# Designs tried in a protein design run: peptides against a protein of PDB entry 4N3Y. Part 95

Target 1, 83 residues: chain A of PDB entry 4N3Y
Amino acid sequence: ETRDQVKKLQLMLRQANDQLEKTMKDKQELEDFIKQSSEDSSHQISALVLRAQASEILLEELQQGLSQAKRDVQEQMAVLMQS

## One batch from the design tools (peptide; made by RFdiffusion4, then SolubleMPNN)

Design b2_p26_6_s1 (from b2_p26_6, 17 letters changed)
Fold by OpenDDE base, seed 2:
Structure b2_p26_6_s1 (fold): chain B 83 residues (1-83), chain C 83 residues (1-83), chain A 26 residues (1-26)
Amino acid sequence: as target 1 above (83 residues)
Amino acid sequence: as target 1 above (83 residues)
Amino acid sequence: LDELQKRLEESQLRLEALKEELDAAS
């Protein structure tokens, strides 16, 4: 009877260990996923930020161009008025 | 002739302004996307972290259970040896 | 994440120890 109890407990221990291993594996997978996801997001965001910055530069150039064009129009209108 | 030049410049100015507005819109869309993406990523990561923490708690419980089971086995084996 | 990884590694070490003890008891 005692022997039977020992065997039963050994089985229970093995089962518990199996569950532990499974849980550890699951945890590892989640951690890996989080890490990968974070890295991917970081890269994506960085790329988009760069794109936005490029657009900003373009906007500034266009604004300067518009200002100059406006001045040119004003000058031409002045000439017209003088003529 | 001067009048024609003025009209031409006015057209150019309008075109430039249209381009500027378009670029501004595009920039805004990108910024909004980045913000949304970042928030989504943050929420997802937080959820996964919580899940990982739950797994950790389970692991600790299992480890404690295993330790107890081990002790039980050892006690039973001792009884067996004495019998 | 680094902290979680560390804790996981510690758990793995404990698990291996338990396995060895179980084998010895068998």
Scores: peptide ipSAE 0.038, ipTM 0.479, DockQ to the pose 0.023; fails the geometry check
Fold by OpenDDE base, seed 4:
Structure b2_p26_6_s1 (fold): chain B 83 residues (1-83), chain C 83 residues (1-83), chain A 26 residues (1-26)
Amino acid sequence: as target 1 above (83 residues)
Amino acid sequence: as target 1 above (83 residues)
Amino acid sequence: LDELQKRLEESQLRLEALKEELDAAS
């Protein structure tokens, strides 16, 4: 009976549409999640970069201090050797 | 005593270097994680897109079938009305 | 991500330079 076929097809169409909408929604949610996660991660990485840079600055300062201290010791030794 | 200062500075320099290395390692790990996560997500999104496309095709087919079924019913009704 | 990778590479280069300087100072 054709009428029964129509009703069946209408149901199938509705079901297919529901599935499509669900799938598209899921995709959108995933994309949004990735976007947000990426942004958060980017901020974290930037913070880590800044921390690394701070450590580099400290290293440079310490190295400079060490070099100066070493020079001072060497100078003192030279004076002693000359005495 | 300058020698003591040198030793202290050397220790501080080593500590600073250790911190720097740790920070850079952490950053690298985070970047690797993000890269991997992004790739995985991209694959997931692609799969969802394909699923959505499949649903769209199904929708179109069902819609076509529905339209045909409806036409068949209408034709049958017309015949009956003419009888 | 590309920019982050670039920054990482730059940081790594700086680290290596500092390591070399540290070794020289030690």
Scores: peptide ipSAE 0.037, ipTM 0.448, DockQ to the pose 0.044
Fold by OpenDDE base, seed 3:
Structure b2_p26_6_s1 (fold): chain B 83 residues (1-83), chain C 83 residues (1-83), chain A 26 residues (1-26)
Amino acid sequence: as target 1 above (83 residues)
Amino acid sequence: as target 1 above (83 residues)
Amino acid sequence: LDELQKRLEESQLRLEALKEELDAAS
């Protein structure tokens, strides 16, 4: 009967719609997760990069200090040997 | 005394060297962490993107199915009304 | 992601329209 077929098709259409809605929700959740994860990672990496740069500056200062101290020691040793 | 000054400077030089080595180690650890974190994030994001794309394909298939089902229902309704 | 959101919104609108048509036909 045509009437029964229509009812059956209406049910199938509703089921398809439900599946579509579920898939749309899942897709949105994935997109939101990717966005948030990327932003969090970006901020974290930026902070770590800044920290590394600060350490690099300190390293350069220490190297300069070490070089100067080495020269000072060498000069004092030379004076000692001449005495 | 010059001899005492030399000894003092040698100690200061050793201390500076120790600080330099420590800072070098810290810098290297930060660089390694950034590299590893970036690689891990990249791989994770890539996997999630692929998953999102798969969901998109499924969504398109469902939309096609829904459209076809709608047409089928409309045709059956038309037949019913004509009968 | 902006494009993905746009596509999602369009799909939602289509889905709502289909629901209304189905309910009207029933």
Scores: peptide ipSAE 0.033, ipTM 0.478, DockQ to the pose 0.020; fails the geometry check
Fold by OpenDDE base, seed 1:
Structure b2_p26_6_s1 (fold): chain B 83 residues (1-83), chain C 83 residues (1-83), chain A 26 residues (1-26)
Amino acid sequence: as target 1 above (83 residues)
Amino acid sequence: as target 1 above (83 residues)
Amino acid sequence: LDELQKRLEESQLRLEALKEELDAAS
């Protein structure tokens, strides 16, 4: 009986160790995923911010161009009416 | 000639306005995307952190269980050897 | 995360010790 009990306990201990190892692995994978996800998100956000900034510059240029074009049209209209 | 020139400039102005509106829309979409992506990432990270914490608790419990199991095995082995 | 990794490493060492004890008991 005692010998059988010892063998049973040894099996239980092995099973517990297996579960512990699995849990440790799972935890590590989660930590790695969080780290990688955070880095990827940061890079993506940075890229999108740069793109938005480029669009802003383009908008400003277009606005200035529109203002100038408006002035040019007004000037040409004045010339036309004077003729 | 002048009249034709005015018409051409008016067309150019309209085209520029269209481009401006499009670019403004694109910029807004990018900003919205960044905001949404950041929020989603934050929520995901938080969830994963909680999972990692739960795994940590499980690990601690398993470690304690293993320690006790080890003691139990040792005790039973001692009994066996005494018989 | 660094603290968690440290604690994980400590747990790994404890696990290894338990494995050695189990083997010795076998």
Scores: peptide ipSAE 0.036, ipTM 0.483, DockQ to the pose 0.021; fails the geometry check

Design b2_p26_6_s2 (from b2_p26_6, 17 letters changed)
Fold by OpenDDE base, seed 1:
Structure b2_p26_6_s2 (fold): chain B 83 residues (1-83), chain C 83 residues (1-83), chain A 26 residues (1-26)
Amino acid sequence: as target 1 above (83 residues)
Amino acid sequence: as target 1 above (83 residues)
Amino acid sequence: LDELEAQLQESQLRLQALQAELEAAQ
């Protein structure tokens, strides 16, 4: 019976549409998650880069200090050897 | 006394060198962490992108199926109205 | 960064050599 067939197809359409809407929502959630994850990672990496740069500056200062201390020790050794 | 002064400076040099080595190690660990974090994020994002693409394909298939089903319903309705 | 690390390693080696010389002189 054609009427019953139409009703069956209408139900199938509703079910398929529900699945479509669900899948569209799921896709959007995944895209949002990717965006958020990327932003979070970017922020984390930036913070770590800043920390590494601070350590780099400290290393340069320590290196300069050590070079000066080395010179001071050499001067004192020279005085000691001459006395 | 010059000898005592030299010994003091030697100790200071050792201490400074220890701090230098520690800071160098810390810097390297941070760089390694940044590298690892970046790689992990890249892999995670890639996996999510693939998942999103699979959902996109499914959505397109569902949309096509729905369009066909809609046409089928319309044809059946036309037959019903003519009977 | 790599260049800085190399420079720091060179400085460290120089410091170690100086320390060894100082210990040998005592």
Scores: peptide ipSAE 0.053, ipTM 0.425, DockQ to the pose 0.030
Fold by OpenDDE base, seed 3:
Structure b2_p26_6_s2 (fold): chain B 83 residues (1-83), chain C 83 residues (1-83), chain A 26 residues (1-26)
Amino acid sequence: as target 1 above (83 residues)
Amino acid sequence: as target 1 above (83 residues)
Amino acid sequence: LDELEAQLQESQLRLQALQAELEAAQ
């Protein structure tokens, strides 16, 4: 019967619409999650990179200081030996 | 006194060396952490992107199905009205 | 990471476009 077929198709249409709406919602939630996760990761990585760079600067300073201190010790030892 | 100066400088040199070694270790640990964090984030983001793409495909399919279902309902209604 | 962020952004834009199309079709 055509009437029964129409009713069946109407139900199928409603079900399809419901699934579509649900999937759209799920998609949006995933997008929001991805966005938030990406932002958090980016910020964390940036902070860590800056920290690493600060450590590199400190290392260079310490290396230079060590070299200078070594030279100073050698100079003072030379003076001591000459006295 | 030169001798006292030498001893002081030797101590300073040892302290500088200790700090240098510590900082080098800390730097390496940070680099390793950054590398691992970046890899983990990359993998997570890639997985999420793939999931989003799958959702997009599903949405397209659902949209097409909905459109077809609507057309089918309209056709059946037309048949019903003609009978 | 910049490449991954770019890929993510592209995916988001595609999804938003699809959502807009679906909303327009309703």
Scores: peptide ipSAE 0.024, ipTM 0.422, DockQ to the pose 0.055; fails the geometry check
Fold by OpenDDE base, seed 5:
Structure b2_p26_6_s2 (fold): chain B 83 residues (1-83), chain C 83 residues (1-83), chain A 26 residues (1-26)
Amino acid sequence: as target 1 above (83 residues)
Amino acid sequence: as target 1 above (83 residues)
Amino acid sequence: LDELEAQLQESQLRLQALQAELEAAQ
C-alpha cells in the first residue's frame, strides 16, 4: 500500500538524517583532534630541533677547546723538553 | 713550574674529552628520539587523514541518500494525493 | 575537510623535511 510505503520512507528519512548528524559530529570531532594533535606535534618537534641545535653548538665549542688544549699541551711539552 | 702546568693541562684535556664524549652521546640519543618521534607522528597523521577522508566519503553518500529519499517521499506523497 | 587535509599534508611534509635534516646531520 502506498500509505505504508510513505510511512516507511518517512521513517527511513528520519533515520538517515540522524545518521548524517551523528556522522557530521564524529567528523568534526576527528578534525578537531587531528588539528590539535598536529599543532602539538609541530611545537614538540620545533622544541626538539632547537635542543639538538644547542647541543651541536656545544659540541663544536668543545671540539675547538679540545684542539686548543691539545696544542697547548704539546707546546708546554716542547718547552719542558728544551729546559 | 712548567711541569705542573703540563700536568694541569693534561687533566683539563682529559676532562674536556670526557665532556665531549658525554655530549656526543646525548646528542645522538636526542637525534634518535626525534627521528623515531617524527616517524611515529608521520604515520599517525597519515592514518588520521585517511580516516577523515573515509568519513567525508560516508557523509557525501549519506547526503546523496538523503536527497534521494526526500525525493522519493515527495513522489510517494504526490501519488497518494492523486489517489 | 579539504583545507584541514591540506594543512595536515603540509605538516607531514614538514616532518619529512625535518627527518631528512636529522638524517643528514647523523
Scores: peptide ipSAE 0.025, ipTM 0.410, DockQ to the pose 0.051
Fold by OpenDDE base, seed 4:
Structure b2_p26_6_s2 (fold): chain B 83 residues (1-83), chain C 83 residues (1-83), chain A 26 residues (1-26)
Amino acid sequence: as target 1 above (83 residues)
Amino acid sequence: as target 1 above (83 residues)
Amino acid sequence: LDELEAQLQESQLRLQALQAELEAAQ
């Protein structure tokens, strides 16, 4: 009876160890994935933010230019109508 | 001469407006993309974090079980050797 | 854009916190 119990426990121990090793591996892979994903996302988002900021600056410049051009056209039109 | 200048300015104004509209569209698309990407990444990372935590708990339980099983096997082996 | 930038910064901070938690769990 005791011998059979020992054999059973040995099997259970092996099974538990196998599961432990598997879970350890899976956890590590998941942690690595999260780390990499986070870094990649952070870099991508930062780049996109910079691009958006550049576009904003350009938009502001274009708006100013457009406003000035409109004024210039109006002024020239007034001169033309007076001639 | 003035008429030609007006025509030139009108063209410049149209070109500037076209560029402005394009840039506005591009900026908006970029903002939308960043927003969506950020949300997606956040959700994914949150899910992965929860999964990692679950794996950690499982690992701790398995380690405890393994330690206990080892002790039990050793105890049973000692009994067997004494008989 | 200021609001978007703020949201992005918040998201980045959140991600950094999550990463730190994972590293601490190792």
Scores: peptide ipSAE 0.023, ipTM 0.417, DockQ to the pose 0.057

Design b2_p26_6_s3 (from b2_p26_6, 15 letters changed)
Fold by OpenDDE base, seed 5:
Structure b2_p26_6_s3 (fold): chain B 83 residues (1-83), chain C 83 residues (1-83), chain A 26 residues (1-26)
Amino acid sequence: as target 1 above (83 residues)
Amino acid sequence: as target 1 above (83 residues)
Amino acid sequence: LDELEEQLEESQLRLEALKEELEAAQ
């Protein structure tokens, strides 16, 4: 009977070890996935931030140009009205 | 000519604004995605950690049980050998 | 980002005003 108990316990121990190893592996895989995903996303966000900043600069330039162009039109119209 | 320039600049400004708005939106969506994904993954990892800890406890209990069972068998064998 | 959104909104308002002025001049 005791021998049978030993064998049973050995089997249970093996099963428990297998489960533990599996769980630890799965955890590690998830941690690695999150790390990689976070890094990739961070890089992508950074790229978009840079693009937004570039667009902002362009907007400022265009607004300045538009304001100047408007002034030029108004000046031309004033001259024409005086003629 | 100047009027045409104004119209051109207005179009360019509109396009630039649209691009900026799109870029900002895309960035925000990515940030939100990362946040949500990270939270979900964190919860999963935490669950796995708890499972691993439970398995570890089980392992320790089984190992102790196995060691005890082994000792019991050895003692029984010793008694039998003396008989 | 909030600041950029505000700036974008301001830019859009300015553009709309300029469009209205051009239409009125025609």
Scores: peptide ipSAE 0.052, ipTM 0.392, DockQ to the pose 0.016; fails the geometry check
Fold by OpenDDE base, seed 1:
Structure b2_p26_6_s3 (fold): chain B 83 residues (1-83), chain C 83 residues (1-83), chain A 26 residues (1-26)
Amino acid sequence: as target 1 above (83 residues)
Amino acid sequence: as target 1 above (83 residues)
Amino acid sequence: LDELEEQLEESQLRLEALKEELEAAQ
């Protein structure tokens, strides 16, 4: 009777240990996934930010060009109206 | 001559404005993409963290169960050795 | 960025007004 109970408990202990090891592995895989996902997202966002900054520089250049073009058009219009 | 120059400058100004508007749109799309990507990543990471926490709770329960089972086996072994 | 966008929008409005004046003068 007692020997049978010990054998049953040993089986239950082995099963519980297997479940524990499986759950530990699953947890580690989730942590690794979170880490990798965060790193990938950070790199992607950084690349997009750099592209947005390049667009900002281009916008500043275009704005300067438009301001100059406006001045040039106004000057030529003044000459045209005087002739 | 002056009139032709004015017309040319008007064309250049229209082209520059079109390029400016295009670049502004592209910039806005990039900003929207960054925002959306960041939000999506944050939500995904949060969901994974919650799952990892659930696994941690299960691990603690399993560890407690294993410790109790070990104690029970040791007690039954002691009884067996005394008989 | 928001300030730059606002400045660009203002510049666009000024440019459109200038284009309209040129078309009206012709």
Scores: peptide ipSAE 0.042, ipTM 0.426, DockQ to the pose 0.030; fails the geometry check
Fold by OpenDDE base, seed 4:
Structure b2_p26_6_s3 (fold): chain B 83 residues (1-83), chain C 83 residues (1-83), chain A 26 residues (1-26)
Amino acid sequence: as target 1 above (83 residues)
Amino acid sequence: as target 1 above (83 residues)
Amino acid sequence: LDELEEQLEESQLRLEALKEELEAAQ
């Protein structure tokens, strides 16, 4: 019966549309999550890079201080050996 | 007394060297962490992108199915109206 | 995404039109 067929097809159409809407929502949520995750990761990495750079600056300062201290010790040793 | 000054400077030198070694280690650990974190983030994002792409394929299939179902309903409606 | 949203809206409008046509034919 044609009327029954039409009703069946209308139901199938509604079901397909519902699934489509759901899938569209799911896709949007994933895209939003990817965007947010990427931003968060970028911020985290940037913060860690800044921390590493601070360590590098400290290392340079310590190296300079160490070199100066070494020179000072050598100078004092020379004076001591001459006395 | 020069000898006492030398001993003091030697101690300062040792302390500076110890701090330098510690800071070098800390920096290396941060660099390793950044590398690992970046790799992990890249893998995660790639997986999510693939999932989003799968959703897109499903959406296209559903849209095609919906369009076909619509046509089928219209054809059946035409037959019904003619009877 | 904007294109997909537009396509969905069009599909919904078409579906509602088909429902109305079917009801009118009865």
Scores: peptide ipSAE 0.038, ipTM 0.427, DockQ to the pose 0.028
Fold by OpenDDE base, seed 3:
Structure b2_p26_6_s3 (fold): chain B 83 residues (1-83), chain C 83 residues (1-83), chain A 26 residues (1-26)
Amino acid sequence: as target 1 above (83 residues)
Amino acid sequence: as target 1 above (83 residues)
Amino acid sequence: LDELEEQLEESQLRLEALKEELEAAQ
């Protein structure tokens, strides 16, 4: 009677320990996944931010070029009208 | 001569404007992509953090259960040895 | 993201403590 109860409790203890170990492993896998995902996203976003900044610089240069070209056309038209 | 120069400059101006508009569109698309990617990653990581926290709670419960089960086995063994 | 990383780190530390406790119980 008591011997059977002890054996049953020992089995329950082993099962609980197995479940604990499994859950610990699963948690670790999730943590590793989160860490990797966060790092990958951070790197990707940083790269895209740099690309956007490069585009911003180019846009500013093109705007200045456009303004200058407009002035040049106006100046040449003035010369043409005087000739 | 000057007339031809004016026409050439007008073409260059149109080309520059077209390039500017294209670059502005490309920049906006990149900014939108960064924003969406950041939001998606934030949501995904938050969900995984919550899952990891749930696993932590379960692990704590299992540890307590394991400790209690061990005590119960020891107590039952003591009873068995006395009988 | 930094806040989420911090939360993850805290969770990792707690898990490591649980691992040590399990090893000590064996």
Scores: peptide ipSAE 0.024, ipTM 0.429, DockQ to the pose 0.037

Design b2_p26_6_s4 (from b2_p26_6, 16 letters changed)
Fold by OpenDDE base, seed 1:
Structure b2_p26_6_s4 (fold): chain B 83 residues (1-83), chain C 83 residues (1-83), chain A 26 residues (1-26)
Amino acid sequence: as target 1 above (83 residues)
Amino acid sequence: as target 1 above (83 residues)
Amino acid sequence: LDALQQQLEASQLELRELQEELDAAS
């Protein structure tokens, strides 16, 4: 019966639309997740880069201090050898 | 006493070297972490992009199917109205 | 970073040499 066939097809159409809507929502959620993940990673990496840069500055200062200390020791040793 | 002063300075120098070595190690670990984090994020994002693309393909197929189903329903309705 | 590591190693070597010189002078 044609009427029954139409009703069946209408149901199938509704089911297909529901699945389509669900899939569209899922895709959007994935895209949002990618965006958020990328931003979070970017922020985290930036923070770590700043920390590494701070350590680099400290290293340079320590190296300068070490060089000065070495010079001071050498001067004191020279005095010791002359006394 | 000059000798005592030299010994003190040598100790200070050793301490400075130890701190320098530690800081260099810490900096390297941070750089390695940044690299690893970036790679992990890249892999994760790539996987999610692939998943999103698969969903997009499915969406297009569903849309095509939906359009066809709609046409089929319309044809059946036309037959029904003519009977 | 490699340059800093080389400088550190050089500084450590120099410190050891200074310590040896001090011990020899004692």
Scores: peptide ipSAE 0.031, ipTM 0.439, DockQ to the pose 0.027
Fold by OpenDDE base, seed 2:
Parts: sequence; C-alpha cells; structure tokens
Structure b2_p26_6_s4 (fold): chain B 83 residues (1-83), chain C 83 residues (1-83), chain A 26 residues (1-26)
Amino acid sequence: as target 1 above (83 residues)
Amino acid sequence: as target 1 above (83 residues)
Amino acid sequence: LDALQQQLEASQLELRELQEELDAAS
C-alpha cells in the first residue's frame, strides 16, 4: 500500500518536473523573442528617423532656394518695369 | 530679353515650390509611419511581456508544487522503511 | 513642418502676385 503510494507520487513528481522544464523553456523563448523584436524595431525606427532627417535638410535647402528665386524674380521685375 | 528672363525664373520658382511641397508630404508620411510603427511595436511587446509574466507565475506555482511533492515522497519513503 | 507649410503657402501667394504684376506690365 505505502509502496504503491510512493510510486504514484514519484510519477507525479516526474510529470511536474517535466511541466516545469517546459514552462521555463517557453518563458525563455518569449523573452528572447521580445529582445530580438525590440532590437529590430529600434533599428528600423532609427533608420526611418535618419531618412526623415535627410528630408528635413532637403526641405531647408529647397526653402532657401525658393527664397533666393523669389528675390531674383523681384529684382528682374524691377528691371523690367524700369525698361 | 528681361521679360523672358522673368518668365523663366517664375517657372523655376513654381517648380521649386512643387518640389518643396512634395518633400514636405514625403516627410510627413515617414513621420506618420514611424509613429504608427512605434505604437504597434510597443503594444506587441507589452502583450508579450504580460504573457511572459503569466508564465513566471505558473513557474512559481509549479516550483511550490514540486517542493511539496518532494516532501510527500520523502515522508512516505520514511514510512515504508519503518514498515 | 507647420512653419514650413506656412512659409510654402506664403511663397505661393507671393508668386501669384508677381505673375499678376508681370501680366499687368506686359
């Protein structure tokens, strides 16, 4: 009777240990996934930020060019009116 | 002559404005994409973190159960040896 | 960006005004 109970408990303990090991593995996989996903997202966002910053520089250059062109048109208009 | 120059400059100015507008639109689209992507990634990671935390709780419960089962086996083994 | 948009709109308005002046002078 007692021997049978011990055998039953040993089996239950083995099963519990297997489940624990499985859950530990699953948790580790999730943590690894989160880490990798976070790194990938960070790199992607950083690349896009750099691209947006390049566009900002271009916008500033275009604005300066536009301002200069406006001045040139105004100057030429003045010359035309004096002609 | 001067009139032709003015007309040319006006055309160039229009083209510059068009380029500026296009670049501004492109920049805005990139910023919107970055914002949305960041929010999506944040939500995904948060969900995974919650799942990992649930696994942590389960691990703790399993560890406690395993410890109790071990004690039960040891006690029954002692009884068996005394029988 | 908002500042650039406003500047662009102002520049477009000025360009239209210059075109009108050019047409009047011709």
Scores: peptide ipSAE 0.033, ipTM 0.437, DockQ to the pose 0.027; fails the geometry check
Fold by OpenDDE base, seed 4:
Parts: structure tokens; sequence; C-alpha cells
Structure b2_p26_6_s4 (fold): chain B 83 residues (1-83), chain C 83 residues (1-83), chain A 26 residues (1-26)
């Protein structure tokens, strides 16, 4: 009967709408998560890069100091051996 | 005394080397972490993007189905009202 | 970093040698 068919179709339509709404929500949440995750990762990586760069600068300074100290030790050793 | 000066310089050199080694290790660990973090984030984001895309496809299909169902319901309602 | 590592190792070796020489001279 037509009435029964209409009722069936109405139910199907409601189900489809419910599923659509759910899927839309899920998709939006995923997009938001991706955005936030990407931003967070970017910030974290940037901070770590800066730290690594600072370490690089320190390493260079330490190397210079080490080289100078080595030279100074060698000079002093030479003096000691001559005395 | 020269001997004492040499010993002091040797100590300073050891300290500098220790700090240098530590800093090099720390820098390497940071670089490794950045690399791993970036890779992990990339993989995760890629997976999420794929999921979002799948949701998009589903949404489009559901919208089409919903539109068709709506039309069918309207047609059946018209028939019912005419009978 | 590889160059720095090599330099560090070389410096450490030299330091040990200097220490040995100092001990011998004492």
Amino acid sequence: as target 1 above (83 residues)
Amino acid sequence: as target 1 above (83 residues)
Amino acid sequence: LDALQQQLEASQLELRELQEELDAAS
C-alpha cells in the first residue's frame, strides 16, 4: 500500500539524515584535529630546532676554547721541560 | 708555579672536552628526536587525511541518496493525496 | 658534527699524551 511505502521511505530518509549528520560531524572533528596537530607539531619542532641551533653555537665556542687550551698546555709543557 | 699552571690548564681542558662531548650528544639526540617526531607526525597526519577524504566521499554519497529519497517521498505523497 | 667528533677525539688523545708526558717529567 502507498501509505506503508511512504512510511518506509520516511524512515529511510531519517536514517540517511542521521548518518549524514554523524559523518559531517566526524569529518569536521578530523579536520580540526589535523589542524591542531599540525600546529602543535610545528611549534614543537621549531622549538627543538632552536635548541639544536643553540647547541651548535655552544659546540663551536667550546671547540675554540678547547683548541686554545690545548695550545696553552703545550706551551706550558714546553716551558716546564726546559726548566 | 709552572707545574701547577699546567695541571690547572689540563683540568680546564678536560672540563671543556666533557662539556663538548655532552653538548654533542645532546644535539644529536635533539636532531634524532626532531626527525622521528616529524616522521611520526607525518604518518599520523597522512592517515587522518585519508580518513577525512573517505568521510567526504561518504558524505557526498549520502547527500545524493538523501536527495533521491526526498524526491521519492514527495512523489509518493503526491500520489497518496490524489487517491 | 663528524668533524667536531673527530676533533674531540683527537684532542682527548692529545690530552692523555700530555698528561703522560707531564707525569714522566715529574
Scores: peptide ipSAE 0.034, ipTM 0.438, DockQ to the pose 0.013; fails the geometry check
Fold by OpenDDE base, seed 3:
Structure b2_p26_6_s4 (fold): chain B 83 residues (1-83), chain C 83 residues (1-83), chain A 26 residues (1-26)
Amino acid sequence: as target 1 above (83 residues)
Amino acid sequence: as target 1 above (83 residues)
Amino acid sequence: LDALQQQLEASQLELRELQEELDAAS
């Protein structure tokens, strides 16, 4: 019966529409998640990079200080030995 | 006294060395963390992007199917009205 | 970093040697 066929097709159409809507929503949620995750990760990584750079600067300063201190100790020991 | 000065300088040198070692360790840990975090984030984002792309393809297919189904329903209704 | 680590180890060794010399001079 044509009437029954139409009803069946209408149901199928509704189901297809529901699936489409669901898929659209899911896609949007995934895109939003990707965006947020990427931004958060980027900010965190940037902050950590800056921290690492600060540590590098400190390392260089400490290394220079260590070298100077070593020289100072050696000089003082030389004075001690000469006295 | 020179001896006292030398001892003081040696202490300072040890302290500087300790700080240097600590800072080097901290820097390395931060770099390792950054690397791992970046890799993990990259992989996760890539996976999510692929999923989003799959959803996009499905969306297109569903839209086409919906359009076809709509046409089919309209055709069947026309037949019904003519009978 | 590897170079710095090597330098640090060398400096530590030198510090120990200097301390030993100081103790010997005392």
Scores: peptide ipSAE 0.033, ipTM 0.441, DockQ to the pose 0.013; fails the geometry check

